# Peptides against a protein of PDB entry 4IGA, part 23

Target 1, 116 residues: chain A of PDB entry 4IGA
Amino acid sequence: KRVLIVDDAAFMRMMLKDIITKAGYEVAGEATNGREAVEKYKELKPDIVTMDITMPEMNGIDAIKEIMKIDPNAKIIVCSAMGQQAMVIEAIKAGAKDFIVKPFQPSRVVEALNKV

## One batch from the design tools (peptide; made by RFdiffusion4, then SolubleMPNN)

Design b1_p12_3_s3 (from b1_p12_3, 5 letters changed)
Fold by OpenDDE base, seed 4:
Structure b1_p12_3_s3 (fold): chain B 116 residues (1-116), chain A 12 residues (1-12)
Amino acid sequence: as target 1 above (116 residues)
Amino acid sequence: MEEIIERALEEA
């Protein structure tokens, strides 16, 4: 399965890329903000999206909503910081299938990928 | 959804 990684932080994208690849998934591409995420989803039609919801300057929730319009069966895993309960809940209500809390545990990331 | 939300309240 192919994964689109969305995060404004290059380090986070690199970390996820390593975990995803080592778990046997393919990285479809990367996006650095919500608008790019929507564009990349249209272009790449990934099987799974990891979506940062703590991105500054760009609303990850809005990106989720737009992706869900494109593909109501989209499999989105949100990535949140500790203390972002409200945002995680909002993301789930917007259509995200699961969430992972930073700092990532590789096993937890893989578990989420396998489940969605 | 409720299950995920419950977990979010515990973990996030």
Scores: peptide ipSAE 0.606, ipTM 0.932, DockQ to the pose 0.578
Fold by OpenDDE base, seed 5:
Structure b1_p12_3_s3 (fold): chain B 116 residues (1-116), chain A 12 residues (1-12)
Amino acid sequence: as target 1 above (116 residues)
Amino acid sequence: MEEIIERALEEA
């Protein structure tokens, strides 16, 4: 399966790329904000998306909503430091399949990838 | 949804 990695932090994208590839998944591409995520989803049609929330241009919640308009079957895993109950609920209502709080263990990401 | 919320809160 192919994964689109969305995070404004280069280090976080690098970390996720390492985890994803070691788990046997392919990295379809990367995006650095919500607008780019929507564009890349249209272009690449990935199987899974890892989505940050706090990003410039467009936040992750809005990006989830836009991607779900494009593909109601999109598999989006949120990875965010914003682990408050209200934010988790908002992400799930937008269409996310899972919510991983930063900082996380690699095994948690792999578990999420395997479940969606 | 509840399971996701509970786990996220546990990991926060």
Scores: peptide ipSAE 0.494, ipTM 0.915, DockQ to the pose 0.985
Fold by OpenDDE base, seed 1:
Structure b1_p12_3_s3 (fold): chain B 116 residues (1-116), chain A 12 residues (1-12)
Amino acid sequence: as target 1 above (116 residues)
Amino acid sequence: MEEIIERALEEA
């Protein structure tokens, strides 16, 4: 399966890319903001999206909503910071299938990827 | 969804 990684932090994208690749998944591409995420989803048609919802200047939840308009069957895993309970719940209501909390362990990421 | 939200209440 092919994964689109969405996070404004280069380090975080790098970390996820490593985990995803080592788990036997393919990285379809990367996005650094919500607008780019939507554009990349249209272009790449990934099987799974990891979506940061704690981006300071961007709304990851809006990106989820837009992706769900494009593909109601999209498989989105939210990546949130600790203390973002309300945002996680909102993301799930918007159509996200699962979530992982930062800082995450590789096994948690893999578990989420396998379940969606 | 219910199960995921329940977990979110614990972990997030």
Scores: peptide ipSAE 0.601, ipTM 0.931, DockQ to the pose 0.566
Fold by OpenDDE base, seed 2:
Structure b1_p12_3_s3 (fold): chain B 116 residues (1-116), chain A 12 residues (1-12)
Amino acid sequence: as target 1 above (116 residues)
Amino acid sequence: MEEIIERALEEA
């Protein structure tokens, strides 16, 4: 399966890329904000999206909503910061399939990837 | 959805 990694933090994208690759998944591409995430989803048609919810400009919630319009069957895993309970719930209501709270363990990421 | 939200209430 191919994964689109969405996070405004380069370090987080690097870490996720490493985890995803080592787990046997392919990285379809990367996005640094919600607008780019939507554009990349249209272009790459990934199987899974890891979506940072705390992004500036266009946040992860809005990106999820737009992606769900494009593909109602999109498999989006939200990556949230500590204390973002309300945002996570909103993301799930918007169509996200699962969530992971930062900082996260590689095994937790892989578990989410395998289940969506 | 309810199960995921329930987990969010516990973890996030």
Scores: peptide ipSAE 0.609, ipTM 0.933, DockQ to the pose 0.556

Design b1_p12_3_s4 (from b1_p12_3, 6 letters changed)
Fold by OpenDDE base, seed 2:
Structure b1_p12_3_s4 (fold): chain B 116 residues (1-116), chain A 12 residues (1-12)
Amino acid sequence: as target 1 above (116 residues)
Amino acid sequence: MEEIIKKALEQA
C-alpha cells in the first residue's frame, strides 16, 4: 500500500517515512499543509494518508473534510500533538480512521497502518 | 470511535 505523509515539520515527515518504509509500505509522496494534502491526494490517489492537524494554509481537520469529499473511502490516520478528547472526536467525525498522539511509538503507527 | 479516543487519551 502507498502512503501520503502530511505534516508541516520536515523532521516528522522524515520520521514517518522511515517507519512507513520499514513496515513494508511505500511512500506515495509528502505534503506540508492541508492545501497541498488535498492536491497531492488528487494527484497520487494514495491508499493511506497520515495527517497532521496544526498546519499553515489549511489545517488537518479541513484537509480531512476535503479529502473525504473527493474520496469517501479515504483511509486517514491522524498524527498530532493535539491529543485533547475534543480534537480526537472532531477528527473522527471529519472521517479519520485513527488518531495517534505525538510523541508516538513506531509500533503505534504500524498498528494503525495495518488496521485501516 | 470510543476505542480510538481511549487509546489517544492513554497515550497523551
Scores: peptide ipSAE 0.322, ipTM 0.876, DockQ to the pose 0.936
Fold by OpenDDE base, seed 3:
Structure b1_p12_3_s4 (fold): chain B 116 residues (1-116), chain A 12 residues (1-12)
Amino acid sequence: as target 1 above (116 residues)
Amino acid sequence: MEEIIKKALEQA
């Protein structure tokens, strides 16, 4: 399966790329904000998306909503430092299949990838 | 949904 990695932090994208690759998944591409995420989803048609929330241009919640308009069957895993209950509920309502709070263990990401 | 919320809050 192919994964689109969305995060404004280069360090975080690098970390997720390492985890995803070592778990046997392919990296379809990367995006640095919500608008790029929507564009890359249309272009690459990935199987799974890892989605940050706090990003410039367009935040992760809005990106989830836009991707769900394109593909109601999209498999989106949120990965965010914003682990408050209200934010988790908002992400799930928008269409996310899982929510991982930063900082995380690599095994948590792998479990999410295997389950969605 | 409830399990996802529970896991997220436990990690925070």
Scores: peptide ipSAE 0.321, ipTM 0.875, DockQ to the pose 0.981
Fold by OpenDDE base, seed 1:
Structure b1_p12_3_s4 (fold): chain B 116 residues (1-116), chain A 12 residues (1-12)
Amino acid sequence: as target 1 above (116 residues)
Amino acid sequence: MEEIIKKALEQA
């Protein structure tokens, strides 16, 4: 399966890329903000998206909503430092399939990838 | 959703 990685932090994208690749998944591409995420989703048609929340241009919640309009079957895993219950609920309501709080263990990401 | 919220709160 091919994964689109969305995070404004280069370090985080690098970390996720390493985890995803080592777990046997393919990295379809990367995006640095929500607007780019929507654009890349249309272009790449990935199987899975890892989505940050706090990003410039467009936040992750809005990006989830826009991607779900494009593909109601999109498989989006949120990875965010904003792990408050309200944010988790908001992300799930928007269409996310899982929510991983930063900082995370690599095994948690792999588990999410395998389950969506 | 319940499982997701529970896991997120465990990590928070």
Scores: peptide ipSAE 0.327, ipTM 0.876, DockQ to the pose 0.973
Fold by OpenDDE base, seed 4:
Structure b1_p12_3_s4 (fold): chain B 116 residues (1-116), chain A 12 residues (1-12)
Amino acid sequence: as target 1 above (116 residues)
Amino acid sequence: MEEIIKKALEQA
């Protein structure tokens, strides 16, 4: 399966890329904000998306909503430092399949990838 | 949803 990685932090994208590839998944591409995420989803048609929340241009919640309009079956895993209950609920309402709080263990990401 | 919330809050 191919994964689109969305995060404004280059370090985080690098970390996720390492975890994803070591777990046997392919990285379809990367996006640095929600607008790019939507564009890349259309272009690459990935199987899974890892989505940050706090990003410039367009935040992760809005990106989830837009991607769900494109593909109601999109498999989006949120990966965010904003682990408050309200944010988790908002992400799930938008269409996310899972929510991983930063900092995370690599195994947590792998489990999410395998289950969505 | 509840399970996702539980897991997320356990990480935080």
Scores: peptide ipSAE 0.292, ipTM 0.860, DockQ to the pose 0.981

Design b1_p12_4_s1 (from b1_p12_4, 5 letters changed)
Fold by OpenDDE base, seed 2:
Formats: structure tokens, C-alpha cells, sequence
Structure b1_p12_4_s1 (fold): chain B 116 residues (1-116), chain A 12 residues (1-12)
């Protein structure tokens, strides 16, 4: 399966890429904001998306909503430091399948990838 | 992005 990694932090994208690759998944591509995420989803048609929330240009919630318009069956895993109940609810309502709170262990990401 | 140095250490 191919994963699109969306995070404005280069460090976080690198970490997720390492985890995803070691788990036997392919990285379809990377995006640094929600607008790029939507564009790359259309282009790459990934099987899974890892999505940050707090990003410039377009935040992760809006990106989820736009991706769900493109593909109602999109498999989106949120990875965010904003683990507040309200944010989790908003992400799930937008269409996210899982929510991983930063900081996280690699095993938590692998579990999410395997379940969606 | 919103990670502290402490959060980075916990992820690594």
C-alpha cells in the first residue's frame, strides 16, 4: 500500500517516512500543507494518508474534508499534537479513520496503518 | 507542526 505523508515539519515527514517504509509500506509522496495534500491526493491516488492538523495555507481538517469530496473512501490517519477531545471529534466528523496524538511511538503508527 | 524538544525526544 502507498502512503501520502502530510506535515509542514520536515522532521516529522522524515520520521513518518522511516516508520512507514520499515513497516513495509511505500511512500507515494509528501505534502507540506493542506492545499498540497489535496493536489497530491488527486495526482497520486494513495491508499492511505497521514495528516497533520496545524499547517499553513490549509489546515488538516479542511484538507480531510476536501479529500473526502474527491474520494469518500479515503483512508486518512491524523497525526497531530492537538489531541484535545474537540479536535479529535472534528477530525472524525471530517472523515478521519484514526487519530494519533503526538508524541507517539512507531508501533502506534504501524497499528493504524494496518487497521485502516 | 507543534512539537517541543521534549516531544521530539519522546517520538525518537
Amino acid sequence: as target 1 above (116 residues)
Amino acid sequence: MILSDEEIEEIL
Scores: peptide ipSAE 0.022, ipTM 0.537, DockQ to the pose 0.056
Fold by OpenDDE base, seed 1:
Structure b1_p12_4_s1 (fold): chain B 116 residues (1-116), chain A 12 residues (1-12)
Amino acid sequence: as target 1 above (116 residues)
Amino acid sequence: MILSDEEIEEIL
């Protein structure tokens, strides 16, 4: 399966890329904000998306909503430091399949990838 | 979002 990695932090994208690759998944591409995420989703048609929330241009919640309009069957895993109940509920309501709170263990990401 | 020290440690 191919994964689109969405995070404004280059280091986080690098970390996720390492985890995803070591788990036997392919990295379809990267996006640095929510607008780019929507564009890349259309272009790459990934099987899974890892989505940050706090990003410039467009936040992750809005990106989830736009991706779900494109593909109602999209598999989106949120990965964010914003682990408050309200944000988790908002992400799930938008269409996310899972929510991983930063900081996280690599095994938690792998588990999420395997379950969606 | 910028990574915490814990996030960096998790990668290493």
Scores: peptide ipSAE 0.020, ipTM 0.549, DockQ to the pose 0.050
Fold by OpenDDE base, seed 5:
Structure b1_p12_4_s1 (fold): chain B 116 residues (1-116), chain A 12 residues (1-12)
Amino acid sequence: as target 1 above (116 residues)
Amino acid sequence: MILSDEEIEEIL
């Protein structure tokens, strides 16, 4: 399966890429904001998306909503430092399948990838 | 976003 990685932080994208590839998944591509995420989703047609929340141009919640409009079957895993209950509920309501709070263990990401 | 030292330790 192919994963689109969405995060404004280059280091976070690099770390997620390492975890994803070691788990036996392919990286479809990367996006640095929510607008780019929506565009890359259409272009790359990934099987899974990892989605940050706090990004410039368009935040992760809005990106989830836009992706779900174009593909209601999208598999989106949120990965964010904003682990407040209200934010988790908002992400799930928007269409996310899972929510990983930063800081996270690599095994938590692998579990989410395998179960989504 | 800048990662904290704690975040780096958890990821690595």
Scores: peptide ipSAE 0.020, ipTM 0.538, DockQ to the pose 0.054
Fold by OpenDDE base, seed 3:
Structure b1_p12_4_s1 (fold): chain B 116 residues (1-116), chain A 12 residues (1-12)
Amino acid sequence: as target 1 above (116 residues)
Amino acid sequence: MILSDEEIEEIL
């Protein structure tokens, strides 16, 4: 399965890429904001998306909503430092399948990838 | 049900 990694932080994208590849998944591509995420989803048609929330141009919640309009069956895992109950609920309502709070253990990401 | 109770507790 192919994963699109969405995060404005280069370090976080690198970390997720290492976890994803070691788990036997392929990285379809990367995006640095929500607008790029929507564009890359259309272009690459990934099987799974890892999505940050706090990003410039377009935040992760809005990106989830736009991707869900394109593909109602999209598999989106949120990875965010914004682990508040309200944010988790908002992400799930937008269409996310899972929510991972930063900082996280690699095993938590692998479990999410395998479950969606 | 998207998340289990255990998963929710880990997130919160």
Scores: peptide ipSAE 0.022, ipTM 0.561, DockQ to the pose 0.130

Design b1_p12_4_s2 (from b1_p12_4, 4 letters changed)
Fold by OpenDDE base, seed 5:
Structure b1_p12_4_s2 (fold): chain B 116 residues (1-116), chain A 12 residues (1-12)
Amino acid sequence: as target 1 above (116 residues)
Amino acid sequence: KILSQEEIEEIL
């Protein structure tokens, strides 16, 4: 399966890329903000998306909503430091399948990838 | 407050 990695932090994208590839998944591409995420989803048609929340141009919640308009069957895993109840609920309401709080263990990401 | 993994699983 192919994964689109969305995070404004280059370090985080690198870390997720390592975890994803070691778990046997392919990285379809990367996006640095919500607008790019939507564009890359259309372009790459990934099987799974890892989605940050706090990004410039367009935040992760809005990106989830836009991707779900494009593909109601999209598999989106949120990965964010914004692990408050209200944010988790909002992400799930928008269509996310899981929510991983930063900092995280690699095994948590692998479990999420395997379950969506 | 940041939720625990268990609390997140309850919401899912």
Scores: peptide ipSAE 0.734, ipTM 0.962, DockQ to the pose 0.958
Fold by OpenDDE base, seed 3:
Order: C-alpha cells, then sequence, then structure tokens
Structure b1_p12_4_s2 (fold): chain B 116 residues (1-116), chain A 12 residues (1-12)
C-alpha cells in the first residue's frame, strides 16, 4: 500500500518515511501543509494518509474534511502532539480512522497502518 | 491533558 505523509516538519516527515518504508509500505509522496495534502491526494490517490494537525496555510482538521469530500473512503491516520480529548474527538468526527500522539513509538505507527 | 493510547481507543 502507498502512503502520503503530511507534516510541516521535515524531520517528522523523514522519521515517518523511515518507519513506513521499514514496515514494507511505499511512500506515495509528501506534503508540508493541508492545502498541499489535498492537492497531493487528488494527484497520487494514496491508499493511506498520515496527517499532522498544526500546519501553516491549512491545518490537518480542515485537510481531513476536504479529503473526505473528495473520497469518503479515505484512510487517514492523525499523527500529532495535540493529543487532548477535544482534538481527538474533532479529528475522528472529521473522518480520521486513528490518532497517534507525538512522540510515538514506531510500532504504534505500524499498528495503525495495518488496521486501517 | 494528553490522552493515553487506551483512552484514544475508547473514543474510536
Amino acid sequence: as target 1 above (116 residues)
Amino acid sequence: KILSQEEIEEIL
């Protein structure tokens, strides 16, 4: 399966790319903000998206909503430091399938990839 | 308060 990685931090994208690749998944592409995420989703039609929340231009919640309008069957895993109850509920309500709190263990990401 | 993985699973 092919994964689109969305995070404004280059270090985090690199970390996720390593985890995803070592787990046997393919990286479809990367996006650095919510607007790019929506554009890349249309272009690449990935099987799975890892989505940051706090990003410039467009945040992850809005990106989830826009992607779900395009593809109601989108498989989106949130990866964020904002692990408060209200944020988790908001992300799930928007359409996310899972929510991973930063910092995370690689196994947590792999488990999420395998479940969606 | 940041939720644990278990607490997140309860929301899912």
Scores: peptide ipSAE 0.726, ipTM 0.960, DockQ to the pose 0.954
Fold by OpenDDE base, seed 4:
Structure b1_p12_4_s2 (fold): chain B 116 residues (1-116), chain A 12 residues (1-12)
Amino acid sequence: as target 1 above (116 residues)
Amino acid sequence: KILSQEEIEEIL
């Protein structure tokens, strides 16, 4: 399966790329903000998206909502430091399938990828 | 408060 990685931090994108590829998934592409994420989703039609929340231009919640309009069956895993209850609920309400709090263990990401 | 994985799983 192909994964679109969305995070404004280059380090985090690299980390996720390593985890995703070592787990046997293919990286479809990367996005650095929510607007780019929506554009890349349309272009690449990935099977899974890892989504950051705090990003410039468009935040992850809004990106989730827009992607869900494009593809109601989108599989989005949130990866964010903002693991407060309100944010988790908001992300799930928007359509996210899972929420991984930063910092995370690689196994947590792999489990999420395998489950969605 | 940051939720634990268990707490998140309860929400999902």
Scores: peptide ipSAE 0.731, ipTM 0.961, DockQ to the pose 0.924
Fold by OpenDDE base, seed 1:
Structure b1_p12_4_s2 (fold): chain B 116 residues (1-116), chain A 12 residues (1-12)
Amino acid sequence: as target 1 above (116 residues)
Amino acid sequence: KILSQEEIEEIL
């Protein structure tokens, strides 16, 4: 399965890429903000998306909503430091399938990839 | 408060 990685931090994208690849998935592409995420989703048609929340241009919640309009079957895993109850609820309401709080263990990401 | 993995699983 192919994964689109969305995060404004280059380090985080690199970390996720390593985890995803080692777990036997392939990286479809990367996006650095919500607008790029939406456009890359249209272009690449990934199987799974890892989505940051706090990003410039367009935040992750809005990106989830827009991707779900494009593909109601989208499989989106949020990966964010914003692990408060209200934010988790908002992400799930928007359409996310899982929510991983930063900092995370690689096994948590692999678990999410395998379950969505 | 930041939720634990277990607390998140209860929301999902």
Scores: peptide ipSAE 0.731, ipTM 0.961, DockQ to the pose 0.953

Design b1_p12_4_s3 (from b1_p12_4, 5 letters changed)
Fold by OpenDDE base, seed 3:
Structure b1_p12_4_s3 (fold): chain B 116 residues (1-116), chain A 12 residues (1-12)
Amino acid sequence: as target 1 above (116 residues)
Amino acid sequence: MILSEEEIEEIL
């Protein structure tokens, strides 16, 4: 399966790329904001998306909503430091399948990838 | 307040 990695932080994208590839998944591509995420989703048609919330241009919640409009079957895993109840509920309501709080263990990401 | 993994599982 192919994964689109969405995060404004280069370090976080590198970290997720390492975890994803070591778990046997392919990285379809990367995006640095919500607008790029929507564009790359249309272009690459990934099987799974890892989605940050706090990003410039377009935040992760809005990106989830836009992706769900074009593909109601999208598999989106949120990865964010914003693990407050209200944010988790908002992400799930928007269409996310899981929510991983930063900082996280690699095994947590792998479990999410395997479950969606 | 940040949710635990268990609390997130309850929301999912």
Scores: peptide ipSAE 0.611, ipTM 0.944, DockQ to the pose 0.955
Fold by OpenDDE base, seed 2:
Structure b1_p12_4_s3 (fold): chain B 116 residues (1-116), chain A 12 residues (1-12)
Amino acid sequence: as target 1 above (116 residues)
Amino acid sequence: MILSEEEIEEIL
């Protein structure tokens, strides 16, 4: 399966790329903000998206909503430091299938990838 | 307050 990695932090994208590839998944591409995420989703049609929340141009919640308009069956895993109840609920309402709080263990990401 | 994995699972 192919994964689109969305995070404004280069270090985080690198970390996720390592985890995803070591777990046997393919990286379809990367996006650095929510607008780019929507564009890349249209272009690449990935099987799974890892989505940050706090990003410039367009935040992760809005990106989830836009991707769900494109593909109601999109498999989006949120990866964010914003693990507050209100944010988790908002992400799930937008269409996220899972929510991983930063900092996380690699095994947590792998479990999420395998379950969606 | 940040939710635990268990608390998140309850919301999902």
Scores: peptide ipSAE 0.628, ipTM 0.947, DockQ to the pose 0.982
Fold by OpenDDE base, seed 4:
Structure b1_p12_4_s3 (fold): chain B 116 residues (1-116), chain A 12 residues (1-12)
Amino acid sequence: as target 1 above (116 residues)
Amino acid sequence: MILSEEEIEEIL
């Protein structure tokens, strides 16, 4: 399966790329903000998206909503430091399938990838 | 307050 990685932090994208590839998934591409995420989703049609929340241009919640309009079956895993109840609920309401709080263990990401 | 993995699982 192919994964689109969305995070404004280059370090985080690198970390996720390592985890994803070692788990046997392919990285379809990367995006640095929510607008790029929507554009890349249209272009690449990935099987899974890892989505940050706090990003410039367009935040992760809005990106989830836009991606879900494109593909109601999109499989989006949120990865964010914003692990407050309200944010988790908002992400799930928007269409996210899982929510991983930063900092996370690699196994948590792998479990999410395998489950969605 | 940040939710635990268990608390998040309960929301999912």
Scores: peptide ipSAE 0.591, ipTM 0.940, DockQ to the pose 0.957
Fold by OpenDDE base, seed 1:
Structure b1_p12_4_s3 (fold): chain B 116 residues (1-116), chain A 12 residues (1-12)
Amino acid sequence: as target 1 above (116 residues)
Amino acid sequence: MILSEEEIEEIL
């Protein structure tokens, strides 16, 4: 399965790329904000998306909503420091399948990838 | 307050 990694932090994208590839998944591509995420989803049609929330240009919640309009079957895993109840609920309402709070263990990401 | 993994699982 192919994964689109969305995060404004280069270090976080690198970390996720390492976890994803070691777990036997392919990295389809990367995006640095919500607008890029939507465009990359259209272009690459990945099987799974890892999505940050706090990003410039377009935040992760809006990106989830737009991706779900493109593909109602999109598999989106949120990965964010914004682990408050209200934010988790908002992400799930938008269409996310899981929510991983930063900082996280690699095993938590692998678990999410395997379950969505 | 940040939710635990268990609390998040209950929301999912």
Scores: peptide ipSAE 0.608, ipTM 0.943, DockQ to the pose 0.955

Design b1_p12_4_s4 (from b1_p12_4, 6 letters changed)
Fold by OpenDDE base, seed 2:
Structure b1_p12_4_s4 (fold): chain B 116 residues (1-116), chain A 12 residues (1-12)
Amino acid sequence: as target 1 above (116 residues)
Amino acid sequence: MILSDEEIEKIL
């Protein structure tokens, strides 16, 4: 399966890329904001998206909503430091399948990838 | 509370 990694932090994208690759998944591509995420989803048609929330240009919630318009069956895993109940609810309502709170262990990401 | 640079970067 191919994963699109979306995070404005280069370090976080690097970390996720390492985890995803070691878990036997392919990295379809990377995006640094929600607008790029939507564009790359259309282009790459990934099987899974890892989505940050707090990003410039377009936040992760809006990106989820736009991706769900493109593909109602999109498999989106949120990875965010904003683990507040309200944010989790908003992400799930937008269409996210899982919510991983930063900081996380690699095993938590792998479990999410395997379940969606 | 002492956090490594890596731990801080995960939180950001």
Scores: peptide ipSAE 0.022, ipTM 0.502, DockQ to the pose 0.051
Fold by OpenDDE base, seed 1:
Structure b1_p12_4_s4 (fold): chain B 116 residues (1-116), chain A 12 residues (1-12)
Amino acid sequence: as target 1 above (116 residues)
Amino acid sequence: MILSDEEIEKIL
């Protein structure tokens, strides 16, 4: 399965890329904001998306909503430091399949990838 | 919905 990694932080994208690759998944591409995420989703048609929330241009919640308009069956895993209850509920309501709070263990990401 | 109520409780 191919994964689109969405995060404005280069270090976080690198970390997720390492975890995803070591788990036997392919990295379809990367996006650095919500607008780019929507564009890359259309272009790459990934099987799974890892989605940050706090990003410039367009936040992760809005990106989830736009991706769900494109593909109602999209498999989006949120990965964010914004683990507040309200944000988790908002992400799930928008269409996310899982929510991983930063900082995370690699095994938690792998579990999410395998579950969706 | 893929997340169960129990799974949501684990996240919250």
Scores: peptide ipSAE 0.020, ipTM 0.576, DockQ to the pose 0.117
Fold by OpenDDE base, seed 3:
Structure b1_p12_4_s4 (fold): chain B 116 residues (1-116), chain A 12 residues (1-12)
Amino acid sequence: as target 1 above (116 residues)
Amino acid sequence: MILSDEEIEKIL
């Protein structure tokens, strides 16, 4: 399965790429904001998306909503430092399948990838 | 059911 990694932080994208590839998944591509995420989703048609929330141009919640309009069956895992209850609920309502709070253990990401 | 009760407890 192919994963699109969405995060404005280069370090975080690198970390997720390492976890994803070691788990036997392929990285379809990367995006640095929500607008790029929507564009890359259309272009690459990934099987799974890892999505940050706090990003410039377009935040992760809005990106989830736009991707869900394109593909109602999209598999989106949120990875965010914004682990507040309200944010988790908002992400799930937007269409996310899971929510991982930063900082996280690699095993938590692998479990999410395998479950969606 | 998207998340298990255990998963929700770990997040919240």
Scores: peptide ipSAE 0.021, ipTM 0.558, DockQ to the pose 0.128
Fold by OpenDDE base, seed 4:
Formats: C-alpha cells, structure tokens, sequence
Structure b1_p12_4_s4 (fold): chain B 116 residues (1-116), chain A 12 residues (1-12)
C-alpha cells in the first residue's frame, strides 16, 4: 500500500517515511500543509494518509474534511501532538480512522497502518 | 509545527 505523509515538520516526515518503508509500505509522496495534502491526494490517490493537525495554509482537520469529499473511503491516520480529547473527537468526526499522539513508538504507527 | 521534547532531542 502507498502512503501520503502530511506534516509541516521535515523531521517528522523523515521519521514517518523511515517507519512506513521499514514496515513494507511505499511512500506515495509528501505534503507540508493541508492544501498540499488535498492536492497530493487528488494527484497520487494514496491508499493511506498520515495527517498532522497544526500546519500553515490549511490545518489537518480541514484537510481531512476536504479529502473525505474527494474520497469518502479515504484512510486517514492522524499523527499529532494535539492529543487532547476534544481534538481527537474532532479528527474522528472529520473522518480520521485513527489518532496517534506524539511522541509515539514506531510500533504504534505500524499498528495503525495495518488496521485501517 | 509542534514537536515533543523527545522529538527535538532526536534532532539535536
């Protein structure tokens, strides 16, 4: 399966890329904000998206909503430091399948990838 | 951009 990685932090994208590839998934591409995420989703049609929340231009919640309009079956895993209950609920209501709180263990990401 | 202290330590 192919994964689109969305995070404004280059380090986080690198970390996720390493985890994803070592787990046997392919990286479809990367996006640095929610607008790019929507554009890349249209272009690449990834099987899974990892989505940050706090990003410039467009936040992750809005990006989830827009991607769900494009593909109601989109498989989006949120990966964010914003692990407050309210934010988790908001992400799930927007259409996210899982929510990974930063900092995370690599196994948690792999589990999410395998389950969505 | 929000990184945990642990994430920052991995960069530094």
Amino acid sequence: as target 1 above (116 residues)
Amino acid sequence: MILSDEEIEKIL
Scores: peptide ipSAE 0.019, ipTM 0.517, DockQ to the pose 0.043

